# Ledger of designs, part 44: peptides against a protein of PDB entry 4N78

Target 1, 186 residues: chain A of PDB entry 4N78
Amino acid sequence: HFQVICRLLGYQGIAVVMEELLKVVKSLLQGTILQYVKTLMEVMPKICRLPRHEYGSPGILEFFHHQLKDIVEYAELKTVCFQNLREVGNAILFCLLIEQSLSLEEVCDLLHAAPFQNILPRVHVKEGERLDAKMKRLESKYAPLHLVPLIERLGTPQQIAIAREGDLLTKERLCCGLSMFEVILT
Target 2, 155 residues: chain B of PDB entry 4N78
Amino acid sequence: MAELQMLLEEEIPGGRRALFDSYTNLERVADYCENNYIQSADKQRALEETKAYTTQSLASVAYLINTLANNVLQMLDIQASQLRRMESSINHISQTVDIHKEKVARREIGILTTNKNTSRTHKIIAPANLERPVRYIRKPIDYTILDDIGHGVKW

## One batch from the design tools (peptide; aimed at target 1 L174, target 2 I109)

Design b2_p19_6_s3 (made by RFdiffusion4, then SolubleMPNN; from b2_p19_6, 7 letters changed)
Fold by OpenDDE base, seed 1:
Order: C-alpha cells, then sequence, then structure tokens
Structure b2_p19_6_s3 (fold): chain B 186 residues (1-186), chain C 155 residues (1-155), chain A 19 residues (1-19)
C-alpha cells in the first residue's frame, strides 16, 4: 500500500502529506498532550518511595495502585490523551513507512537507470580472472546504452540539455544521503 | 511554409484545373477525329492521325495526373514533417515542464530531510588474533535447575 | 509514385513529337 501511495503522490504529494502530518503532530503534542502531561505532573505524588520488599508483590502493587489511584482513575487520560498518543504514533509510523517505501522506489529507479548511466555493478570475479578485464568488457558492452553521450552526439542542443538534466535528476535521489524520518523525530 | 502554400494554393488547384481542361479538350479531339475519319477519303491516314492524337492525349493526361499526384504527395510529406516538428516541440515543452515540476517537488521534500548521520561505525577492528570460533556447543538447557525455584506441587 | 515504363516511354515519345 505504501509503495502505491508513493508512486501515486510522487515527491510533491509526499512532501505535502508529510508537512501536514508534522503540523498535526505538533498540534497534538503542544496542545492536548502537553496539557495532560502538565496535569499529570501536578497530580503525581511528590514522594513515591519503594515499599519494603517484605510486603511481597501483591502488597507492593496495591501500594502503587493506592498512590496512583487518581491517575489511574483519570478517565480522560484513557479516552483522550491515549488516543492522541496513538495518533502521534500512527503518524510517526506512517512517515517511517513512507520513507522506506520511497527509498525502495528510488533504489529501483536507480537500478533501472544504471545501464543507461554508465553505472555498472561490481562483478564478482572468480579467483584468477582479472577484475579489470571483466569490467572493461562490461563497459564496452553497455557503452552503446549510455544515453547522455549518445544524445550529445546525435541530439539537438535542447535535447542534450534535457538529457543532462534528466540524468542529474535520476542520479540525485533522497536515498543517497537524506532522511526524512530523522527530521520527524527531531 | 512557402512551398506548402504554393502547393496548396497554386500547384494543386492549377493541376486540377489543367486536368479538367484536358477533359474538355479530349472531348473536342475525339469529335474532331470522328468527323475527320468520316469525311476523309483516305481512311487509313485518318486512322493514323487519330492514333497520333490518342497517344498524345494519353501522354498529356498521364503527365498531368503524375504531376498532380507528386504534388499531393509532396504536400502530404511536408504536412507530415510539420506535424512531427510540432510533436517534437510539444514533447520538449512537456519535458521541460516535467523537469521543472520535479525540481520544485524535490526542493519541497528536501526541506523535510536531513543528512543521514553516518555514524562513524567504529571500524570493528577485527581483533588480530582471530579467536578460534568457539564452536557453539548447544548445551542442552538443564531445566532441573529451575525445579527448586517456585512452589511446585510436590507430586 | 513511378509511372509504368510503358507510360514513361509514351510520354517521352509524345514530348519528342511536340518539341
Amino acid sequence: as target 1 above (186 residues)
Amino acid sequence: as target 2 above (155 residues)
Amino acid sequence: FELSPIIEELIEEALKRLS
């Protein structure tokens, strides 16, 4: 699903969605969640000491239940605050999955373009074969597929310009060194 | 453009008119040949003259048709070439727009990105002494060690 | 468009007679 979304929206659509999600997350964090956190901090017991281990696990649990009774019974915390936290969590996950899906699409595009851009995969050389000779043979085989040099030789100036720009845009992808998710976590 | 205009406005219409005029002239020639044959005392001579006119007329019509056909073909070729040029221009514009849109989109999404912190993965300095891979001997977990932990019902 | 060789010959002969 996320791959389809990435293909459908493209960079522009993804950017818009991400920006809006960030706004929503910011609004939730600075608004409702912050208010509840402040309230919780106010009602939090100032001194919560660990009871003696001699009370056993049930006694310790009962002790904490008693100390935190007001917080546990705070109905709005469960209905509103936790819902907002879920929304934030979902937004974060959405961003992560979109970035991952986008990265996959970009890698696929790079791989598809590679033969046309003089990007050759490292050929695993068996022991005894000269890597250089194999690479040269591979280069020679794919040389006719190099789009930009071909267009530079045969194309009009306008076509050459477009080809160069297209080549650059194809090579420069977000997956090559940029992260959206890191920005979201910040 | 000038050549296409000349073909459309002058050569092709002119050729069509010439062909039409030729039709009218052929009718006159036919009438002449018929009358000449009927009136002539030398029928053989009249027949030879008719053959000559027929050959001339056929050649003339063939020439007119050929010229007209070639002009029409030339016109179509020019138009096809113009269409191809227009298509190329449209494609160029489309590609330019797409590139521009892509650049804008990339700038927008780029604002939402940061450089991946290449955490300097500390080169795991392979310890010089490759400790012999301690063959992980799966020791069976002796669960009896847990027998003394918990209120198990002493069956 | 190529005229048949027969027609071309006829045209050439006719043109020669007209010249």
Scores: peptide ipSAE 0.016, ipTM 0.683, DockQ to the pose 0.005
OpenDDE base, seeds 2, 3, 4, 5: peptide ipSAE 0.010, 0.009, 0.009, 0.011; ipTM 0.688, 0.684, 0.676, 0.684

Design b2_p19_6_s4 (made by RFdiffusion4, then SolubleMPNN; from b2_p19_6 with D5P T12Q K17A)
Fold by OpenDDE base, seed 4:
Structure b2_p19_6_s4 (fold): chain B 186 residues (1-186), chain C 155 residues (1-155), chain A 19 residues (1-19)
Amino acid sequence: as target 1 above (186 residues)
Amino acid sequence: as target 2 above (155 residues)
Amino acid sequence: FELSPTIQELIQKALEALS
């Protein structure tokens, strides 16, 4: 699904969706979640010391349960605050999955374009074969597919310009060094 | 453009008219030959004359058809060339627009990105035994696993 | 107007048929 979404929306569509999601997340965080957090901070026990370990895990748990009883029983926290947190979480997950899907698509595009851009995969060298010889063979094999040089030789100046620009756009992908998800987390 | 216009407005219509006129003339020639043969005391001479007219008429028609056909072909070639040029122009514009749109899109999405902290990935010491690339069996990602993760925005 | 050999042949055949 996310791959299809990425293909359908493209870079521009993804950007728009991400921007809107960020706005929603910001609104949720600065609005309802912040208010609940403030309220929770007010009702938080001022002094919550670690009980002695001698009480054992159950006793410690009961202690904290008692200390946090008012928070746990806060109905609005369960219904509204947690829901908003889920929405934020969903948005984050969505962004992550979109980025991952986009990265996969970009990698595929790069791989598909590679033969046309004089980008050769590292070939597995079997024992006894020279890497250089294999690479030269590969270069020779794909040399006729090099689009930019071909167009530079045969094309009009306009075609050459377009080819170069297209080549650059094809090579420059987000997956090469950019992360959207990191921006979302900040 | 001038050549195409001449073909469309003058040469081809003129050729069609010439063929039509030729048709009417051929009918007259045929009538003449028939009458001449009937009325002539020398049937052999009349026949030879008819043969001469027939040859001339056929040659004339053949010429007219050939000329017209060539003009039509020339017209079509010119039009085809024009279409090719137009197609080339459209493609160029389309590509330019697409590139521009892509650049804009890249900028827009770029604003939403930050540089990946390339953690110095420790040299993945390739294990000495290059495990055979496990044939990535594209297991269909069961997206149903995510069905339970996330609560839809209840508006 | 020089007729193609094929057309010339056709004309000749036509003339022969008329004779």
Scores: peptide ipSAE 0.021, ipTM 0.683, DockQ to the pose 0.005
OpenDDE base, seeds 1, 2, 3, 5: peptide ipSAE 0.018, 0.017, 0.018, 0.016; ipTM 0.682, 0.683, 0.673, 0.679; seed 1 fails the geometry check

Design b2_p19_7 (made by RFdiffusion4)
Pose (drawn by RFdiffusion4):
Structure b2_p19_7 (pose): chain A 186 residues (1-186), chain B 155 residues (1-155), chain P 19 residues (1-19)
Amino acid sequence: as target 1 above (186 residues)
Amino acid sequence: as target 2 above (155 residues)
Amino acid sequence: TEEAELAQAALDTIMALMK
């Protein structure tokens, strides 16, 4: 699903959705969640020590039950507090997962562009062979496929300018050195 | 474009009227052969001149049509090439617009991004100078090696 | 004519890769 969502939305669609999800998270954190956090903070026990081991686990469980009784009995703790937090969590997961799908989408695009952009994989080296001497030979094999130089050789100035812009857009992808989840959290 | 204007404004309309002129001039020539036959004293001579005019009328109508047909074809060939150049230009405009729309989309998501500081190195990196193997040499105990450290006491 | 058609095909390839 995320794969399809990335393809149909594109960069502009994904960007607006992320911007809008930030507004939703802001609305919830500075809104209903904040209201309930302030309310439950008062219902909270002002102080709560961690009992020594001596008291034993069953007596510690009893102690936490009494100290946190008002939290355990709070009627809207699930239907509201947990629900709102779940929405915020899902919004964060969507941003993370959608960026991963976009990375996969970009890397595949780049793999198909490599033949037309003079990008060769490492070649096997036998005895008496140097990659330096061989990679250059392989580059000659795929020389007719190098798009931009071919258009600069036979193309019109208009075709050349358009080729340079398109070549730039093809080779520059977010997965080459950019990320978003960090900015989302910040 | 100059050859097209010449075809559209003069040579086609002109060659076309020259065809209409043939329409009117041939009906005169048909009457003249009938009159020249009637006035003629020599019926065989007047027939041979009618034949001459018939053959000449045929050669003329075929020539006028051929000339006008070549002009119409040249016009269509030129117009076909115009559409060919125009499509090429429209395609470049379209490619340009597509590049622009993509730049705008990437600018929009670029706001939500930062550098991912990732690098690549080796599993093991040996030091520039490996530790020299130090030979063992016996030497006596020396109770004076600390005399210069702090407030020593020499003996 | 052939060189122009080859240059145009290379350009169309770049535009396909862009999308």

Design b2_p19_7_s1 (made by RFdiffusion4, then SolubleMPNN; from b2_p19_7, 10 letters changed)
Fold by OpenDDE base, seed 3:
Structure b2_p19_7_s1 (fold): chain B 186 residues (1-186), chain C 155 residues (1-155), chain A 19 residues (1-19)
Amino acid sequence: as target 1 above (186 residues)
Amino acid sequence: as target 2 above (155 residues)
Amino acid sequence: SAAEALAEAALNKLMQLMK
């Protein structure tokens, strides 16, 4: 699903969605969640000491239940605060999954473009073969597919310019060193 | 442009008129030949004359048709060439727009990105300008993750 | 008669070409 979303939205669409999600998250955090946290802090017991072990597990549980009675009985915490936290969590997860999916898509694009851009993978070398020789053969094999040089030779100046720009845009991807998710976490 | 205009305005209409005129003339020739054959005491001579006129008429019509056809073909070729040029221009504009849109998109998403914490000191800067994409320092990409996905290219 | 037929045929062909 996320892969499809990435394909449909593209960079611009993803950016818009992420920006809106960030706004929502910010609104939730600074608004409702913050208010609930403040309220909870006010009702929290100032001093909560560990009860004596002699009370046993049931007694200790009752002790903490009593100490946190006001919090447990706060109905809005369960219904509203936790819901908002879920929304924040979902938004974060969404962003993470989008980034992962986008990275995969970008890698695929790079892979598909590689033969046309003189980007060759390391080839498995059999025993006795020289890696350099094999790579040279491979380079020679795919040399005619190099798009930019081909267009530079056969194309108009305008086509050459477009090809170069396209080549650059194809090579420069987020997965090469950028992270969106880190920005979301800040 | 001038050649096309000449073909459209002069040569082709002229050729059509010539064919029409030829039709009228041929009808007259046919009538003449028929009458001449009927009235002539020397039918053999009249026949030979008719053959000659027929041959000449056919040759003339063939020439006119051929000329007109060639002019039409030439016109079409010129028009086709013009259309190709227009198509090329449109494609160029379209590609330029697409690239521009992509650059804008890259900038927008770039604002939402930061450098991955990598041991390498190379700071990747998001493209800020629409005109020149910011050069990203490309890190080696491990493509092995795709080996098992779909139609993987086995090198 | 053959000559006449040929002449007529020729004339007819001409007339057809004119149509």
Scores: peptide ipSAE 0.023, ipTM 0.610, DockQ to the pose 0.009
OpenDDE base, seeds 1, 2, 4, 5: peptide ipSAE 0.015, 0.019, 0.017, 0.019; ipTM 0.625, 0.641, 0.633, 0.628; seed 5 fails the geometry check

Design b2_p19_7_s2 (made by RFdiffusion4, then SolubleMPNN; from b2_p19_7, 10 letters changed)
Fold by OpenDDE base, seed 1:
Structure b2_p19_7_s2 (fold): chain B 186 residues (1-186), chain C 155 residues (1-155), chain A 19 residues (1-19)
Amino acid sequence: as target 1 above (186 residues)
Amino acid sequence: as target 2 above (155 residues)
Amino acid sequence: SAAQEQAEAALNKLMLLMK
C-alpha cells in the first residue's frame, strides 16, 4: 500500500502529506498533549519515595497505585490523551513507512537506470579471473546503452540538455544521502 | 512553408483544372475522330489516325494524373513532416515542464530532509587494558533459600 | 476542318502539358 501511495503521490505529493502530518503532530504535541502533561505534572505527587522492600511486590504496587490514584482515575487521560498519542504515533509510523517505501522505489529506479548511465555492478570475480577484464567486457557490452552519450552524438542541442538534466535527476535521489524521518524526529 | 503553399494553392488546383480541361478536350478529339472516320473514303487511314490520337490523349492524361498524384503525395509528406516537427516541439516543451515540476517537487521534499548522519564509526578504541575476562563463575542459584519463605502445603 | 483544328489544338495543348 505504501509503495502505491508513493508512486501515486510522487515527490510533491509526499512532501505535502508530510508537511501536513508534521503540522498535525505539532498541533497535537503543543496543544492537547502538552495540556494533559501539564495537568498530570500538577497532579503528580511531589514526593514519591520508594516503599520499603519489606512490603513485597504487591505492597509496592498498591503503594504506587495509591500514590497515582488521581492520575489513574483521570478519565480524560484514557479517552483523549491516549487517542492523541495514538494519532501522533500513527503519524510517525506513517512517515517512516512512506520514507522506506520511497527509498525502495528510488533504489529500484536507480537500478533500472544504471545500465543506461554507465553504472555497472561490481561483478563477482571467480578465482583466477581478472576483475579488470570482466569490467572492461561489461563496459563494452553496455556502452551502446549509455543514453547521454548517445543523445550527445545523435540529438539536437535541446535534446542533449534535456537528457543531461534527466540524467542528473535520475541520479540524484533522496535515498543516496537524505532522510526525512530524521527531520521528523527532531 | 512556401513549397507547401505552392502545392496547395497553385500546383494541385492547377493540376485538377488541367485534368478537367483534358476531359473536355478528349471529348472533342473523340468527336473529331468519329466524324473523320465516317466521312473519310480511306477508313484504314482514318482508323490509324484515331489510334494515334487515342494513344497520345491517353499518354497526356496519364501524365497529368501522375503529376497531380506526385504533387499530392509531396504535399502529404510535407504535412507529415510538419506534424512530426510539431510533435517534437510539444514533446520537448512537455519534458521541460516535467523536469521543472520535478525539480520543484524535489526542492519541496528536500526541505523536509536532512543529511544522513553517517555515524563515523568511532574507532572502538579497544581499551588498552584488556580487562581479564572476569570468569563469570555461574554461582548455581541455590533455590533452597526460598524453601523457608513459602507456606509449603505439607502433604 | 474546324473540328480537326480544334482537335489538333486540343492535342497540342495536351502535348504541351507533357513537355
Scores: peptide ipSAE 0.019, ipTM 0.658, DockQ to the pose 0.008
OpenDDE base, seeds 2, 3, 4, 5: peptide ipSAE 0.015, 0.016, 0.015, 0.015; ipTM 0.660, 0.645, 0.652, 0.658; seed 2 fails the geometry check

Design b2_p19_7_s3 (made by RFdiffusion4, then SolubleMPNN; from b2_p19_7, 11 letters changed)
Fold by OpenDDE base, seed 5:
Structure b2_p19_7_s3 (fold): chain B 186 residues (1-186), chain C 155 residues (1-155), chain A 19 residues (1-19)
Amino acid sequence: as target 1 above (186 residues)
Amino acid sequence: as target 2 above (155 residues)
Amino acid sequence: SEAQQRAEAALNQLMLLRK
């Protein structure tokens, strides 16, 4: 599904969606969540000593439950705040999945373009075959497919310019060194 | 354009008119041949004359038809060439627009991207330097990265 | 005959169109 979304939206659409999600996340974090955090900080016990380990896990839990009773019982926390956090989480997850899907799409594009861009696959040399011979055969096989040189020979100046630009755009992909998700997390 | 215009306005209409006139002339020749054959005491001579006239007449008409046909074909070829040129122009514009749109889109998404920290080791605490627009560092695209990803994707 | 002359004229006209 995310792959389809990536294909449908393209870079521009993805950018728009990501920007809007960032705005939503920012709004949630700086607004509602921040308010709840501030409220929680106000009701947080000023002095909360670590209970003795002798109470065991249940006892320690009960102790903290008692100390944080007002926080735990805060109805708004369970409903509104957690819902907002879920929304933030979903947004982040969405961004991650979109980026992953986009990366896959970009890789596929690069792979498909490779024969046309003088990019040869790594040849697995079987025993007894010379690597150089195989590479030469591959080069010879794909040489006619090199788009830019072909257009440079046969095309108009305008076509050549377009081909070069297209080639550049094809080569330059986000997956080659850029991360969108890291920006979202900052 | 001048050639096409000449074909459309002069050569082809002229050829059609010539064929029409030729029809009339053929009819005259045919009528003569028929009457001459009927009236002639020497049927063999009349027949030979008819054959000669017929051959010559048909050759002339064939020439006219061929000329007209060639002119029509030439006209069509010129028109086809013009259409191809127009198509090429439209395609060029379309591609230019698409490239432009793609560049814009990439700029937009580029704002949302940072360089992948490839360096495992040193926490380069990138100083909180201002979001420098990730200058499209035209790093040579190392396509070797594709080698590792391609093995697992079952389509 | 006049008819022959007309036919020859017609034929000549046909021939002239080859030029």
Scores: peptide ipSAE 0.327, ipTM 0.618, DockQ to the pose 0.009
OpenDDE base, seeds 1, 2, 3, 4: peptide ipSAE 0.328, 0.315, 0.325, 0.325; ipTM 0.609, 0.618, 0.594, 0.609; seeds 1, 4 fail the geometry check

Design b2_p19_7_s4 (made by RFdiffusion4, then SolubleMPNN; from b2_p19_7, 10 letters changed)
Fold by OpenDDE base, seed 1:
Structure b2_p19_7_s4 (fold): chain B 186 residues (1-186), chain C 155 residues (1-155), chain A 19 residues (1-19)
Amino acid sequence: as target 1 above (186 residues)
Amino acid sequence: as target 2 above (155 residues)
Amino acid sequence: SAAEEQAEAALNKLMQLMK
C-alpha cells in the first residue's frame, strides 16, 4: 500500500503529506499533549521516595499506587491524552513507512536506469577469471545503451540538454544520502 | 511553408481544373474523331488519326493525373513533416515542464530531509535549527547501498 | 472492322475512365 501511495503522490505529494503530518504532530505535541503533561507534572508528588525494601513488591506497588493515585484516576489521560499519543505515533510510523517505500522505489529506479547510465553491477568473479576482463566485456556490452552519450552524438542541442537534466534527476535520489525520518525525529 | 501554400492554393487546384478541362476537351476530340471518320472517304486515314488523338489524349490525361497525384503526395509529406516537428516541439516543452516540476518537487521534499549521519557516533544531534537551509551537498551517489537490497542476480 | 472495334473499345474505355 505504501509503495502505491508513493507512486501516486510522487515527491510533491509526499512532501505535502509529510509537511501536513509534521504540522499535526507539532500541534498535538505543543497543544494537548503538553497541557496534559503539565497537568500531570502538577499532580506529581513532589517527594516520592523509595519505600523500604521490607514492604516487598506488593507493598511497594501499593505505595506507588497511592502516590500516583491522582494520576491513575485521571480519566482524561486514558481517553484523550493516549489517543493523541496514538495519533502522533501513527503519524511517525506513517512517515517512516513512506520513506522506506520511497527509498525502495528510488532504488528500483536507479537499478533500472543503471544500464543506461554507465553504471555497471559488481560482477562476481569466478575463480580464475580476471575481474578487469569481465568488466571490460560488460562495458562493451552496455556501451550502446548509454543514453546521454548517444543523444549527445545524435540529438539536437535541446535534446541533449533534456537528456543531461533527466540523467541528473535520475541519479540524484533521496535514498543516496538523505533521510526524511531523521528530520521527523528531531 | 511557401511550398505547402503553393501546393494547396495553386498547384493542386490548378491540376484539378486542368483535369476537368481535359475531360471536356477529350469529349470534343471524341466527337471530332467520330464525325471525321463518318465523313471521310479514306476511313483508314481517319482511323489512324483517331488512334493518334486517342493516344495523345491518354498520354496527356495520364500526365495530368500523375502530376496531380505527386503534388498531393508531396503536400501530405510536407504536412506529415510539419506535424512531426510540432509533436517534437510539444514533447520538448512537456519534458521541460516535467523536469521543472520534478525539480520543484525535489526541492520541497529536500527541505524535509537531512544528510544521513554515517558517523557511528550516536551523537545526540541537537535538532539542527530548522532555519539553516540544509545545503544540498551533492554527495557522490554511493551505489553500494543498493548491494544489500537487491536479490543479486546469480549470474 | 477489328481495328475499328478496338478503337471504339479504347475510346469507350477512355470515356469511362474520364467519368
Scores: peptide ipSAE 0.017, ipTM 0.626, DockQ to the pose 0.009
OpenDDE base, seeds 2, 3, 4, 5: peptide ipSAE 0.016, 0.017, 0.016, 0.016; ipTM 0.640, 0.620, 0.633, 0.636; seeds 2, 3, 4 fail the geometry check

Design b2_p19_8 (made by RFdiffusion4)
Pose (drawn by RFdiffusion4):
Structure b2_p19_8 (pose): chain A 186 residues (1-186), chain B 155 residues (1-155), chain P 19 residues (1-19)
Amino acid sequence: as target 1 above (186 residues)
Amino acid sequence: as target 2 above (155 residues)
Amino acid sequence: SLFESTLTDTITQVLEEQS
């Protein structure tokens, strides 16, 4: 699903959705969640020590039951507080997961662009062979596939300018050195 | 474009009217052969001149049509090439717009991004100079090696 | 609910604009 969502939305669609999810998270955190956090903070026990181990686990469980009784009995703790938090959590997970799908989508695009952009994988080296001497030979094999230099050789200035721009867009992807989840949290 | 204007404004309309002139001039020439036969004292001579005019009329109509047909074809060939150049230009404009729309979309998501500081190194990196193997040499106990540390006491 | 509705509305609007 996320894979399809990434393809159909593109960069512009994903960006707007992320910007809108931030507005939703802001609306919830500064809104209903904040209201209920302030309300439950008063219902909270002003102080609450951690009992020594002496008192035993069953007596500690009893102590936490009494001290947190008003939290445990709060009627809207699930239907509101947990519900709102779940929505915020899902919004964060969407941003993380959608970015991962986008990274996979970009890397695959780049794998198909590599033959036309003079990007060769490491080649096996037998005895008497140097990668330096061999990688250059392999580059000659795929020389007819190097797109930008071919167009600069036979193309019109208009075709060349368009090729340079398209080549730039093809090689520059977010997965090359950029991320979003960090900015989302910040 | 100059050859097209010449075809559209003069040579085609001109060669076309020259065909209409043939329409009117041939009906005159048909009457003249009938009159020249009637006035003619020599019916055989007048027939041979009618034949001459018939053959000439045929050669003329075939020439006028051929000339006009070549012009119409040249016009269509030129117009076909115009569409070929225009499509090429429209495609470049389209590619340019696509590049622009993509730049706008990337700029929009670029706001939500930062550098991912990732690097690549080796599993093990040996030091530039390996530790020298120090030989063991026996030396006596010396109770003076600390005399210069702090407020020593020499003996 | 708010998250799902907002996410659906936003995706629908973006796809309409792209069409």

Design b2_p19_8_s1 (made by RFdiffusion4, then SolubleMPNN; from b2_p19_8, 8 letters changed)
Fold by OpenDDE base, seed 3:
Order: C-alpha cells, then sequence, then structure tokens
Structure b2_p19_8_s1 (fold): chain B 186 residues (1-186), chain C 155 residues (1-155), chain A 19 residues (1-19)
C-alpha cells in the first residue's frame, strides 16, 4: 500500500503530505499534549518511595497504582490526550513507512536505469575466468544502451540537454544519501 | 511550404481535372472508333487506327493516374514530416516541463531530508524555515546500497 | 458497346493497380 502511495504522490505529493503531518504533530505536541503533561506533572506525587521487595511484583504494582490513583483516574477521564498521542504515533509510523517504500522504489529505478547509464553490475569471477575479459564483454554488451552518449551523437542540442538532465535526475535519489525520518524525529 | 502549397493548390487539383477531362475524351474516342469501324470500307485500317487510339488513350490515362498518385504521395509525405516536426517540438516542451516539475518536486522533498552521514549536530532544514532558499540537494551518490539487491557483494 | 465496355474495364483495372 505504501509503495502505491509513493508512486501516486511522487516526490511533490510526499513532500506535501509530510509537511502537513509535521504541522499536525507539532500542533498536537505543543498544544494539547503539552498542557496535559504539565498538569500531570503538577499532580504527580512529590514523594514516592520504593516499596520493599517483600511485597513482590503484584504488591509493588498495587502500591504504585495506589500512589498514582488520582493520575490514572485523571488520565482515564482525559482520553483525548492518549488519542492525540496515538495520532502522533501514527504520523511517525506513516512517515517511516513512506520513506522505506520510497527508498525501495528508488532502488528499483536505479537498477532499471543502470544498463542505460554505463553502470555495470558487480561480476563474480569464477575460477578460471579473467575479470578483465568478463568486464570487457559486459561493456561491449551494454555499450549500445548508453543513452546519453547515443543521444549526444545522434540527437539535437535540445535532446542532448534533456537527456543529460534526465540522466542526472535518474541517478540522484534520496536513498543514496538522504533521510527524511531523521528530520521528522527532530 | 511552397512545394506543399503547389501540390495542394495546383498540381493535385490540376491532375484531378486532367483525369476527369481524359475520361470525357476517352468516351469520345471510343465512340469515334466504334463509328469509324462500322462506317469504314477498309475494316483493317479502321481496326489498326482503333488500336492506335486505344493504346495512346490508355497510356495517357496511366500517365495521368501515376502522376496524380505520386503527387498525392508526395503531399502526404510532406504533411507527415510536418506533423513529425510538430510532434518533436511538443515532446521537447513536454519533457522540459516535466523535468522542471521534477526539479521543483525534488527541492520540496529535499527540504525535508538530511544527510544520513551527517551528525545530529548539524542544523536540519525544516519545512517551516521558509527563509532558507529551497535548493536542490545534490549529495554524492553511494550505490553500495544496491549491493544487497544484486550479487550480494559489498565493497 | 463492346469496345466501350472493354475500355471501361481496362481503366478500372489500372485504377485498382494504382491504389
Amino acid sequence: as target 1 above (186 residues)
Amino acid sequence: as target 2 above (155 residues)
Amino acid sequence: SVFKKTLEETIKKVLEEQK
């Protein structure tokens, strides 16, 4: 599903969606969530001692539940805060999955374009094979597919310019050195 | 352009008229030959004359048809060439626009990105910072990311 | 009439060959 979304939106569409999500997240964090967190901090017990280990895990849990009873009751009454946190979480996950899907799409594009851009695959040399000979054979095989040199030889100046720009755009991808998710987390 | 105009306005219409006139003339020739054969005392001579007129008439019609056909074909070739040139121009414009749109799109998404190798201490360009010039981010391309998909060999 | 018919048929054939 995310792959389809990436294909449909393209770079521009993804950018727009990401920007809007960031705005929403910012609004939620700086608004409602912040207010609730501040309120919760005010009602937090100032003194909460660690219960003795003799109470065991259930007893310790009950102790903390009792100490935080007012907070839990308050939080249950204020479910809006948790809903907002869920929305933030969903937004983050969405951004992550979009980036991952986009990266996969970009990698596929790079792989498909490679034969046309004089990018040869790494060749495993079997025993008895010469790497140089194999590389030369591959170069000869794919030489006719090199689009930019072909157009430079046969095309008009306008076509050459378009081919070069297209080649550059094809080579340059986010997955090769850029991350969106780090920006989202900041 | 001048050649196409000449074909459309003069040569092809002229050829069509000539062919039509030839049709009318052929009917007259046929009538003449038939009457001449019936009325002539020398049937052999009349037959030879009919053969001569028939051959000449057929040759003339064949010539007119061939000339007209060639002119029509030439006209179509010129028009096809013009259409191809127009198509090429439109395609060029379309491609230019598409490339431009793609560059804009990449700039927009670029402001939402940071270098993977950049330490967190570096200032991240956020979409909210409209004051910063939106630049197309060109970073060195590392194709090693493809190693896991290909032969599985990493450098 | 026969001559006219033959001529018309011949003309038709020539026209068809040029198509």
Scores: peptide ipSAE 0.020, ipTM 0.584, DockQ to the pose 0.006
OpenDDE base, seeds 1, 2, 4, 5: peptide ipSAE 0.015, 0.023, 0.015, 0.020; ipTM 0.597, 0.604, 0.605, 0.607; seeds 2, 5 fail the geometry check

Design b2_p19_8_s2 (made by RFdiffusion4, then SolubleMPNN; from b2_p19_8, 11 letters changed)
Fold by OpenDDE base, seed 2:
Structure b2_p19_8_s2 (fold): chain B 186 residues (1-186), chain C 155 residues (1-155), chain A 19 residues (1-19)
Amino acid sequence: as target 1 above (186 residues)
Amino acid sequence: as target 2 above (155 residues)
Amino acid sequence: SIFSETFQRTIEEVLAQQA
């Protein structure tokens, strides 16, 4: 599903969706969640000592339930605050999954374009084969597919300009050095 | 453009008219040849004259058809060339627009990105001084020290 | 052009003979 979304939206559509999600997340964090956190901090017991280990796990649980009773009984916490936190979490996950899906699409595009852009895969040389000879064979095999040099030789000045720009745009992908998710986490 | 216009407005219509006129004239020539053959006392001469007119008429029609056909072919070639030029122009515009749209889209998404921290694989410079593993000498914990603190049953 | 002119002359000759 995320792959289809990435294909349908493209860079522009993804940017718009991400911007809107960031706005929503910011609004939730600075608004409702912040208010609830402040309220929770106010009602939080000022002194919560660790119960003695002698009470065992059930006793410790009961102790914390008692200390946090007012917080647990706050009905709006479960209905509103936790829901907002879920929304934020879902938004973050959505952004992550979109970025991953986009990266996969970009990698596929790069792989498909590579033979046409003089990008040769690193060939595993079996023991005994000269790497240089194998690379030369690959270069010779794919040389006729180099699109920009071909157009530079046969094309009009306008076609050459378009080919160069297209080549640059094809090579430059987000997956090569950029991350959206890191920006979202900041 | 001037050549195409001349072909469309003058040469091809003119050729069609000439061919039509030739049809009417050929009918008159045929009538003449028939009447001349019937009325002539010298049938052999009349026949030779008919053959001459027939040959000339066929040659003339062939010429008119060939000229018209060549003009039509030339017209079609010019039109095909114009269409190819238009197609090339449209393709160029389309590609330019697509590139522009892509650049705009990339700028928009670019503001939402940061450089991937290439985890500089810090060459774990093995600290030169391998601190000698301090031989953890397990001192046996003498648990007898705890014997006096517990409410154990003094046997 | 040679055939066109010759055909026209032939037609003119035939028309002149019918008259």
Scores: peptide ipSAE 0.030, ipTM 0.614, DockQ to the pose 0.004
OpenDDE base, seeds 1, 3, 4, 5: peptide ipSAE 0.029, 0.017, 0.023, 0.025; ipTM 0.603, 0.575, 0.602, 0.607; seeds 1, 5 fail the geometry check

